Peptides against a protein of PDB entry 6RGO. Designs and how they scored, part 288

Target 1, 392 residues: chain A of PDB entry 6RGO
Amino acid sequence: MALKLLGFNQDATCFSVISSNKGVTIYNCDPFGKCFELEKSTSNDEELDFLVEMLFSTSLIAVVDKTIGASKRKKLKIVNTKRKATICELTFPHEIMDVIMNRKIICVVLKSDQIFVYDISCMKLLRTIDVRGEKLKSTSKFRNSEAVGDIGVRVSLSTDNNSILCYSSYSKSDKENAPLNDIVVFDALKCIQINVLPAVHQSNIVCIACSPDGMLMATASEKGTIIRVFKTIDTENDEPILVNEFRRGSRPSRISEMKFNHDNTLLACVGESDTIHIFALPVTTTEADANEDDTLQQSSHSLSSSINGLQYISKGLANRFGKIIVSKIPTQSQQRHVAYIKIPENAKYRIGFPKDTTNTIHICGEDGNYLVYSIPRNEVGPCTLVKSNTFD

## One batch from the design tools (peptide; made by RFdiffusion4, then SolubleMPNN)

Design b2_p24_3_s1 (from b2_p24_3, 11 letters changed)
Fold by OpenDDE base, seed 4:
Structure b2_p24_3_s1 (fold): chain B 392 residues (1-392), chain A 24 residues (1-24)
Amino acid sequence: as target 1 above (392 residues)
Amino acid sequence: ERKKLEEEAEEIEKKLEKLAEEKK
């Protein structure tokens, strides 16, 4: 059967898939097994398309049926999986492109480059973010590209209660074809813009990950060769703080998903390549541990890959167009992966980090494989397969 | 943790059901 992956939930305890014959299926990771199925609404051999966002491992899910007609693609249903009941339905003016959720907030991304921010507890609209603004509404030929590759607003939400929303925005250029290469950091609860990172890539941002605590974000462009990690809230001299620049590869390849682990020590990326890459982040020593005298030399042989210090984003040459292109970190300071997983080239994979095991990664493929890998700590190398299951 | 999340989801559900009734 053709499987389409919807992805893992926030804590990688569940993942969702579309099966051509069954509709939406949710699997529990441990113990492995099918926990929910949303039956196909139509007997037609139409290609199923859904968005499903889970509230962790709870009975609450957000569902968008994208299979049938322009009207259903605009409807968000909140469903109780235990009761198989729709609790509420929201209708949007435009097609829903993405839905992200935590314990406090639902964000709905529309094809119009609007983000609707809701308080989950009452489904009250807190904010409509118009990423294009009023000026760009007129020039948007709705890209009628049914192409799976359409460049739209990307979003990521912290899984904590702080509800830090990172989204891609259009660079301030009078060009009709302004790239989506700015990042806005937004407090989704207070509805306040916290930070703006201008021109973090030269091309459109196609992937964003926010850390679980909302303190870090990772970005990748259409090239997918460089991943940049920034602080979300903190600034240095009113300039964005670039924590890391990682090299995924020398060849262009799209990154479809990135995730931080729960302690912000690892960043994983997956996409069109045969390789999941895992990068080590510097452990942010919170200054709090300075006072306790306890001489326990825990030889945390953290691979102290030389944290070349906080490179001030030197005001790299303002290229003639006044765009602060984030100065390329010198190629010598670009870190490579610390670990990798080989995957089939023709299978799309999704990634998740479980909360309880910071050196474990969950992956699932459109090939019907659910795999658990252990990440090496002390060496650069392949991850070790710990558990495998199959699904259909 | 999981139990607390489920309790929060049940509270969300009850609030949403009530709001859906008040909108009819």
Scores: peptide ipSAE 0.325, ipTM 0.868, DockQ to the pose 0.844
Fold by OpenDDE base, seed 5:
Structure b2_p24_3_s1 (fold): chain B 392 residues (1-392), chain A 24 residues (1-24)
Amino acid sequence: as target 1 above (392 residues)
Amino acid sequence: ERKKLEEEAEEIEKKLEKLAEEKK
């Protein structure tokens, strides 16, 4: 039976899968078991394809039937899983490529490189973001779907109520073939652009993760060899703040998903490689307001190693050939993983971080494995398997 | 927290249902 993974919800309490025989199934992680099944609407032996975005562990889900030949690829359904009822249906002018949500916002990404931002409480359209911008509307050659691979607008949304939306955008190069290598940070509630990170990679961005609080974002390009972590809001001298640069590997490999844990101390990545990589983020000591009061002179020279934030000098010198030269951050500043999980080759896996256990990761595979791993804190090494379940 | 999320979702559902009825 072909399983297709849809992914974890925001807090890794549930995950969704497509079963070729049953349709969409949602599993609860603890206690492990089926909590919802969406039956096939069609008796056809067609390969099922769906988008399902869950609102945490609630009865509310967003569903798109992406099955080939389905007239429904332009329709978003809001479904109550307890009642098995469609509450709302929205139709879009173009095929839906992605759907992401939190408690406040739904973002719908279209094949037209448009992002529709909705208030979930009333399904009111707050903003239409045209990522191509007005200048490129004239060259509306739809990317011929066949030749330009799975390169589209990527999005990530903070899981908190701040609703920070990060999306990939086209560089301001006057070339018709501008890469999707800029990042825009957008307040989805206020509908305001907060920040623009120009040319964060040399090639198209294929994966983005926003932190749960929206304060950090991680990016990976088509090469998937380097992951960059930026602050979303803060700028130093009008330049983007690069917090970390991680090396996943030396060989190119596509990253399909990245996730921060709930306290922004870990970043995990998964993709086409046999390894899930987990990176440690520096603990940003928020300078607690040291109220000035108490006098005691204890002279302990705690060497506060001010980790001088590496100013990402976006020396995007377009060379004479219009190649964006992202200044190669010296390979010496690139951190490796602190932990890893080995996964079967050619198995697609998805990742999630549970809220209550910052050193635990949930993973699930199209091989029918749901696995819980403990992440080592004080040593570099493999994660320890804590729990395993199978699903069909 | 989970209970508050379920209550928030039920309020969203009620608002969406009311809007779906007002559009008919």
Scores: peptide ipSAE 0.291, ipTM 0.853, DockQ to the pose 0.838
Fold by OpenDDE base, seed 2:
Structure b2_p24_3_s1 (fold): chain B 392 residues (1-392), chain A 24 residues (1-24)
Amino acid sequence: as target 1 above (392 residues)
Amino acid sequence: ERKKLEEEAEEIEKKLEKLAEEKK
């Protein structure tokens, strides 16, 4: 059967798939098994397409039927999985491209480059963000962007209650075809723009990941060779803080998904390549707890690998062209993966980090494999397979 | 934690059901 992966929930306790014969199925990761099945409403041999966003491991899901020819591509349903009942239905003016949620917020991305931000508790519209309207104000040109393929607004939302929304926006360039290479950081609860990161890549941003706490954001362009990690809220002299620049590879390859682990120590990426890459982030020691005197002499041999190479290239070239805040981190200071997983080249995979085990990654494939890997701590190398299950 | 999340989801559900009834 053709499987299509919808992905993991926020804490990687469940994942969802589309089966061509059954419809939407939700699996629990531990114990492994089917939790919910949404049967096909139609006997037609039409290729099923759905968006399913889970509210963690709860009975609430957001569902969009994206099946071709379906008038339902503009409808969001909130479904109780235990009751198999639609609780709420919303209709949008345009096709739904993405849905993301946490405990407080639902964000709905439309084909119109609009983001509708809702309070989940009452489905009240808090804000409509019009990314095209922002572009029109900057460029004064209406462009029919219908013809530019798979390029649309990308979003990521923090899984915590702070509800930090990161989204791609159009650069202020007067060029016809301004890329979606800016990032806006938005407080979805307060409905306030917190930060703007201009020109974080040379081409359109195709993948964004927000950290669970909303303090970090990772970005990748269409080229998918470089991943950049930024602070979301913090700025230095009104300039964005680049925390890390990672090199996934030398060859262009699309990144489809990125995830932070729950303690912001790891970033994983997956896409069209045969390899899931896992990168280590610097542990931000909050300087706060330096005071308590507790003498436990655990000789943690700090492998002080001399990461000397973050030369803060000096403030000097304040040239009048919109500061590409991408400090040219010398190609030599681009960090590589610390761990990897080999996957079949022709199988799409999705990734998730479980909350309880910071050195474990969950992956699932359109090949029907659900796999749990252990991430090496002290060496650069392959992840170790811990558990495997199959689904259909 | 999971139990608290399910209780929060049940409260959200009850609010959404009530709003769906008020819109009919």
Scores: peptide ipSAE 0.153, ipTM 0.795, DockQ to the pose 0.836
Fold by OpenDDE base, seed 1:
Structure b2_p24_3_s1 (fold): chain B 392 residues (1-392), chain A 24 residues (1-24)
Amino acid sequence: as target 1 above (392 residues)
Amino acid sequence: ERKKLEEEAEEIEKKLEKLAEEKK
């Protein structure tokens, strides 16, 4: 049977899948098992497509039936999984492309490049963000949105109550074909723009991850070779702060998902490649503990050779991207601990970080595997498989 | 924490159900 992965919830306690025969199934991670099924409403052999966003491990889900030919592609349903009942239905003017939520906010992304921001407690519309409208002040030509396929507005929302929304926006270039390579940071509760990060990549942004606390954001372009990590709120001299730049690989490959762990020490990425990559983030030591002169003469063993390639990129980028203050990534922090997981070629996987174990990652595949890995702390290398389950 | 989340979700459910009844 063909499985399609929808993803993990915010705390990686559940994941959702589409089964061609059953419709949507939600699995609990621990103890492993089915916790909800949404039956297929149609007997047609049409390829099922859904959006499902869970409110953590609660009975509340947001559901969109995206199946081809369905007038339902414009409808958001809020469903109670325990009662198997639709609590609320919203209809939008355009097809729904994405839905994200936390305890306070639901964001709905439309094919029109509009983001509708709702207060979840009352489904009151707080803001409509028109990502095109900011560009249309210069050029009247509607992009034929049909011809530029898989490129749309990307969004990520902090899982905390601060509700920091990061979204891709069009660059201010007078070119009709301006890329979606700017990032806007938005307070979704106050409905205020906090920050704008201009031209964070040369091409369209296809993946964004916000940290759970909303303090960090990771971005990847269509090339998927470079991942950039920025501060979301903090600026230096009114300029965006680049915290990290990671190289996933030498070959272009689409990144489908990125996630931070709950303490902002790790960033994972997955996509079309045979490898999930896990990058170590520098622990921001708060300046308080700087007094311990711990002269740990850690032996400078020979991992020097592969890292020299990253030094050349930093100097060249400062000159090309103008005002991005690359805070001097201390040359000593270039021992970027990197872990990896090998996955089957062409298997789509999703990733999640559990809250209670910062060195554990949950993954699930369209191959029907749910896997739990331990991430090495001090060694560059493969993750260790801890648990495995299968689903259908 | 999980119990508090479930209680917050049940309060959201009750508010949304009430709003759906007021719109009929």
Scores: peptide ipSAE 0.209, ipTM 0.812, DockQ to the pose 0.833

Design b2_p24_3_s2 (from b2_p24_3, 11 letters changed)
Fold by OpenDDE base, seed 3:
Structure b2_p24_3_s2 (fold): chain B 392 residues (1-392), chain A 24 residues (1-24)
Amino acid sequence: as target 1 above (392 residues)
Amino acid sequence: SKKKEEEEAEKILEELEKLKKEEE
């Protein structure tokens, strides 16, 4: 059967799949098993497409039926899975491209490059962000909706209550085909733009991940060779907003998903390549907790010397031409993965980090495998398989 | 209608409040 993966929830306690025969199925990770099924509304052999966003381990899901020919691609349903009941239904002017949520906010991304931000508690519209409208104020030329293909506005939301929204925006270049290579950082609760990161890549941004606390953001372009990690907020100190640059590989490959773990020590990425890559982030020790644990000091010392090289380049370029945040980090300072998982060629996988175990990763494949891996601590190498389950 | 949207929002709030209490 053709499976399509929707992904893990925010804490990797559940994952969602589309089965060509059954419709949408949600699986619990531990204990492993089906927790919810949404039956097909149609007996047609049409390729099913859905968006499903789950609120953590709760009975609340947001559902969009994206099946071709379905009149429902503009409808968001909020469903209680325990009651098997639709709580509310919203209709949008354009097709829904993405839905993301936390305990405070739900964001709906439209094919029109609009982001609708709602207070989830009362489904009140807080803000409509018009990513094209911001471009129109600078350049009279609309990007034709047909020529966009797979390149749309990308979003990521912090899983915490701070509700930091990161989204891709069009560069202010007078070119008709301005790339989606700017990032906007937005406080979704206060409805305030916090920051704008111009030209974070040379090409369109196709993947964004926000850290659980909203303090970090990772970006990847269409090339998928370099991952950049940024601070979301300008620190009062002249510290560079660009904190890390990781090399996934030398060959271009699309990154489909990135995630931080819950303590911001790891960043994982997955995509069209045969390899899931896991990168170590430098622990920003706030000076206060420096007292007890001697064992983590050895790995931090080697990373601190590489960060000092980043500081020197940022200070020199910042002064002359408007904040070119992207200094070319010398290729020698590009960190590689610390761990990896080999996956079958052409198998689409999704990733999740469980909250309680910072050194484990959950993965699921369109091949019907749900796998739990242990991440090595002291050596660069393959992850170890801890648990395996199958689904259909 | 505004009243239907308010009744739908109130149901979401009641469900979200129950769900938050089940996670604490």
Scores: peptide ipSAE 0.110, ipTM 0.692, DockQ to the pose 0.051
Fold by OpenDDE base, seed 4:
Structure b2_p24_3_s2 (fold): chain B 392 residues (1-392), chain A 24 residues (1-24)
Amino acid sequence: as target 1 above (392 residues)
Amino acid sequence: SKKKEEEEAEKILEELEKLKKEEE
């Protein structure tokens, strides 16, 4: 059967899949098993396509049926899985491309490059963000490409209550083909733009991850060779703070998903390559004023790779075309993965970090494997398989 | 209608409040 992965929930306690014969199935990770199934409404051998976003381990899901007709692709259903009941149905002017949520906010991304921000508690519309603005609406022929690879607005939302929304935006270049290479940081609760990171890549951003606390973001372009990690809120001299630049590889390969772990010490990425890469982030010691006495030298051998370089994004030479190219961090300061997982070629995988085990990663594949790996802390190497299950 | 949207929002509130109490 063809499986399509929808991904993990926010805390990696559940994951969702589409099965051609069953419809949407939600699996619990521990204990492993089916916890919910959304039956296929049609007996037709049509390829099923859904969006499913869960509110953590709750019975609240957002569902979009993308399988049949332009009308369903525009409908968001909020479903109580315990009651098997639709609580709310919203209809949008355009096809829904993505849905993301936390305990406060639902964001709905449309094919029109609009983001609808809702208060989850009452489903009140707080803001419509028009990423294209008025000028760009006219020239972009809606790419009617049903191609899975279409360049649209990417979003990521913090899983905390601060509800930091990071989204890709068009660069201010008057070119009809402006890349989606800016990042906007948005307070989704207050509906205020708090930061703008211009031209974080040379090409379109295809993947964004926000940290659970909303303090960090990771970005990858269509090339998928470099991952950049920025501060979301903090700026230095009104310039964006680049915390890390990671090299995934030398060959171009699309990154489909990135995730931070719950303590912001690890960043994982997955995509079209045979390898999940895991990168170590510097532990930002909040200088809590540790006052006085207790000398308990818990030698946390943090692999303090002394990332001495808070490299200011030096004003990269404004090349004659006014594009703020984020100055290439010298290749010497580009960090590699600290850990990796080999995955089957041509199998799409999704990743999630469980809350309780910061050195554990959950992965699931379209090959029907749910795998739990332990991440090495003290050495660069492969992750160790701890648990495996199969699903169909 | 606005009234139907309000009734749908109230139902969401009641269900979300139940869900929150099940997570605590």
Scores: peptide ipSAE 0.099, ipTM 0.692, DockQ to the pose 0.051
Fold by OpenDDE base, seed 1:
Structure b2_p24_3_s2 (fold): chain B 392 residues (1-392), chain A 24 residues (1-24)
Amino acid sequence: as target 1 above (392 residues)
Amino acid sequence: SKKKEEEEAEKILEELEKLKKEEE
C-alpha cells in the first residue's frame, strides 16, 4: 500500500501518515502503536493528500484535506481526537499550503503567500502577513502562480511559548523574478518583526528550521548543498549573525526537512538523498566557565582529507556577501562532528528529536519503518540502530 | 511536564468548543 509521511510532532512522541486505504493514522513512538485514525470520507480511488499538525502528545490536531478535486483544500479543521469531533472549522480564500502550531499560536500558510497568525486559545486572528504585498508596490504583474512551481513561502515556528516565527520573503530586487531568499524573524505573539536576514542564499529558500527556544534558525536553498545557521534575534552592528555553515554534499539534492535537537547541540537534515546528515553545533559556553584551563589535548587523530574542502569556503563568501559579519567561526571548530544514517534511495523519511535524550533521533519512512538511532558524540561516523518498528 | 501540556491543550479544546456554541 502507498504510505505518505506527514511527519513527527514537536517532541517526536508521535508521527502521522496517510494510508491510501485508511486515511490519516497517528502512531505513538513509545510505547509504539496506533493512537488515532481519521477514516477516509470518500470512496474515490483519488490520491489522498492531507496536512496534519498535532499539538505535542495531546488530543488537539489541525487537519486539512488537500485531496485533488476537494473544495476542502481551503478548510482548516481543529479536531479533538479523544472525542473524534471537529471543534472549529476555518475557511480561507486560497488553498492551504502549510499549518504549524505551538501552545500559543497557529500559523496557516496560503498559496497566495499569505500567513494567517491565530491565537490558538480562541482562534482569534492576530495578523495577516502578506509576503507579496511588500513587493507588489513596485510591479503590478501578478506572477501567474501556476507557472512558479513548488516554490512558496516556507515557515518554521519555535516550540516554546516565545513563538518565534521564521518565514522566507522576497528580496527587494526590482526584478519581476526576485527569489524567496530573505528570512523574516517575527514575534508571533506581539505581532512584531524583530529581524530581517537579507539574501541568506542565492536561490529560493526551500527549507527552514527554528530551534525549540527560537534562538537559532537553519536555512537551505533549492540546491541543498549548503545549510546556514543564524541567530534569530541577536544582531552584531545591526547585521545578521551567521553561527554555522554546513556542507551536506557536493551534488545538488533537495532538503525536505531540518530539525534542531532540544539543547541546540545538533542539527539533522533529510531529503531526496540516501543519507540523513547530523551536524554538531558549537555549544555556546556562557562566559562564566571560561576560567578552567581545560587543556583540550589535541588528539591529532587524522580526520581524513575530505574535511579540507571546508577551509576554502570561509574566505570566499566573506567577500561576495558583503556585510554578513561572519563572526570568525574559530578555525579550530572546523572539526565539525558529523553523524549520518543511510536510508533507501528515493525513500521519503521524516525526522524528530525526542526531548529527554539529546543524542537520540527518531526517523520514519514511507517504507513503513519507524527507527530509533543513537548519535555518536565523539566520533564522525554512522549512527547506531537502537530500536525498530513497522507500520502499515 | 507532559501532564501540564495535556491540561493546557484540554483547556484550549474547551475554549474552542465554547466558541463553536456561540457561533451556532
Scores: peptide ipSAE 0.178, ipTM 0.802, DockQ to the pose 0.809
Fold by OpenDDE base, seed 2:
Formats: sequence, C-alpha cells, structure tokens
Structure b2_p24_3_s2 (fold): chain B 392 residues (1-392), chain A 24 residues (1-24)
Amino acid sequence: as target 1 above (392 residues)
Amino acid sequence: SKKKEEEEAEKILEELEKLKKEEE
C-alpha cells in the first residue's frame, strides 16, 4: 500500500500517516500501536491527501482533506479523536498549504501566502499576516508568480507557550521575482513582529525549524547544502546573530524537515538524500547558573576538541544600502554532522525528538518503518538502532 | 506533565464544543 507520512507530533510521542486503503492513521510510539484512525470519506480509489496536525499526545487534531475538490482543500476541521467528532470547521478563501499548532495557537498557511493566526482555545482570529501584501508595500511591481512550482511561505512554531512563529518572507529586492529568502520572527500571542533576518540564503527558503523554546531557528534553501542557525529574538547592534552554519553536503539536495531536540543541543535534517544528518549545537550556558557553589566533582573530561575556530566573523559589512549581508562564514568554518542515519534511497522519512531522551531520535518512513536511534555523544559516527517497528 | 497537557486539551475541546453550539 502507498503510505504518505504526515510526520511526528511536537514531542515525537505520536506520528501520523495516510494509508491509501484506510485513510489517516495515528500511531503511538511507546507502546507502539494505532491510537486513532480517520476513515476515508469516499470509496473512490483516489489518491488521498491530508494535512493532520496533532496537539502533542492529546485528543485534539486539526485536519484538512486535500483529496477531492477545491472546497475541501479550504476547510480546516478541529476533531476530538476520543469522540470521533468535528468540534469546529473553518473555511478559508484559499487552499490550505500547512497547519501548525501548540497549546496556545493554531497557524494556517494559505496558498495566497497568508498566515492566519488563531487562539486555539476559542478559534478566534488574532492576526492575518499577508506576506504578499508586505511585498507589495516594498516592491512597486507585484507579479503573480503563481507559476514557479512548490515555492510558498514556510513556517515553524515554537512548541512552548511563548509561541514564537518564524516564517519566510519576500526580500525587498526590486527584482520582479524577489526570492522568499527573508525570515520574520513573530510573537504569535502578542501579534508583534520581533525580528527580521534579511537574505539568510541566496535562494528561496524551503525549510525552517524553530527550537522548542523559540530561541533558535534553522533555515535551509532550495540548494539544501548549507543550514544556518540564528538566534530568533537576540540581536547584536540591530543585526541578526548567526550561531552556526552547517554543511549538509556538497551536492544540492532538498531538505524537507529539520528539528531541534528539546534542549537545543542537536539539529537533525532529513530530505531527498539517503542520509539524515544530525548536527551538534554549542550549549548556550545561560550565565545564570554561575552562582551555586555545588562542589560535585564530576570529572567533566572536557574533550577540548579545538573548535577554537568560532571566529566570530566580524561586523557585517553594513553596506550603505542597509542590506545586512549575512557574512559568508568561510567554508573552512562550516561544521559537518556529528551523527548520521542511512535511510533507503527514494524513501521519504520524517524525524522527531522525544522530550525524555535528548540523545534519541525517532524516525518513520513511507516504507512502513518506525525506527528509534541512539545518537553518539562523544564520537562522530552512525547512530545506533535501538528499536524498530513496522506499520501499514 | 502529560496528564496536565491532556486535561488542558480537553478543556480547549470543551470550550470549542460550546462555541459550536452557540453558532448552531
């Protein structure tokens, strides 16, 4: 049967799949098993397409049926999985492209490059963000570039209650085909723009990940060769702070998903390549824990690996035209993966980090494999398979 | 805790079910 992966929930306790024969199935990761099924609305042999976003391991899901008719693709259903009942239905002016949520908000991304931000508790609209309308204000010529493929607004939301929303926006370039290579950081609760990261890549951004706490953001372009990690809120002299630049590979390959682990120590990426890459982030020691004198002599063998080469690449050349050129980190300072997982070629995989185990990653494939890997701590190498299950 | 998250989501669901009944 053809499986289509919808992905893991926010804490990787569940994952969702579309089965061509059954409809949507939600699996629990531990203990492994089916926890919910949404039956097909139609007996037709049509290719099923759904968006399903689950609120952690709760009974609340958001569902969009994309299978048939332009009208269904514009409807968001909020479903109670325990009652198997639709509790709310919203209709949008355009096709729904993505749905993301946390305990406070739902964001709905439309094909019109609009983001609708809702209070999840009452489904009240808090804000409509019009990414195209922002471009129209900055560029005198809006061409409806409807035609250039699968390039739309990308979003990521913090899984915490701070509800930091990161989204791709159009650069202020006078070019008719301005790329989606800016990032906006938005407080979705207060409905305030916090930060703007201009021209973070040379081409359109196709993947964004926000950290669970909303303090970090990872970005990848259509090339998928370089991943950049920024601070979301903090700025230095009104300039964006680039924390890391990672090299996934030398060959172009689309990244479909990135995720931080729950303590912001790891970033994983997956896509069209045969390899999931895991990168180590520097532990941001919050200066706050300097005070308590607790003498526990745990011999931190500081593997003083001489990563002394974090040259703080100096002052962005604020060229006179206010273009923050993200300083090209010299290719020599680009960090590689610390760990990897080999996956079947042409199998689409999704990734998730569980909360309870910072060195564990959950992955699932359209090949029907659910796999749990241990990430090596002290060495660069392959992850170790810990558990495997199959689903259909 | 997971239980507290489930209880919060059930409250959200109950509020949304009330809104649905007010719109019908």
Scores: peptide ipSAE 0.182, ipTM 0.805, DockQ to the pose 0.815

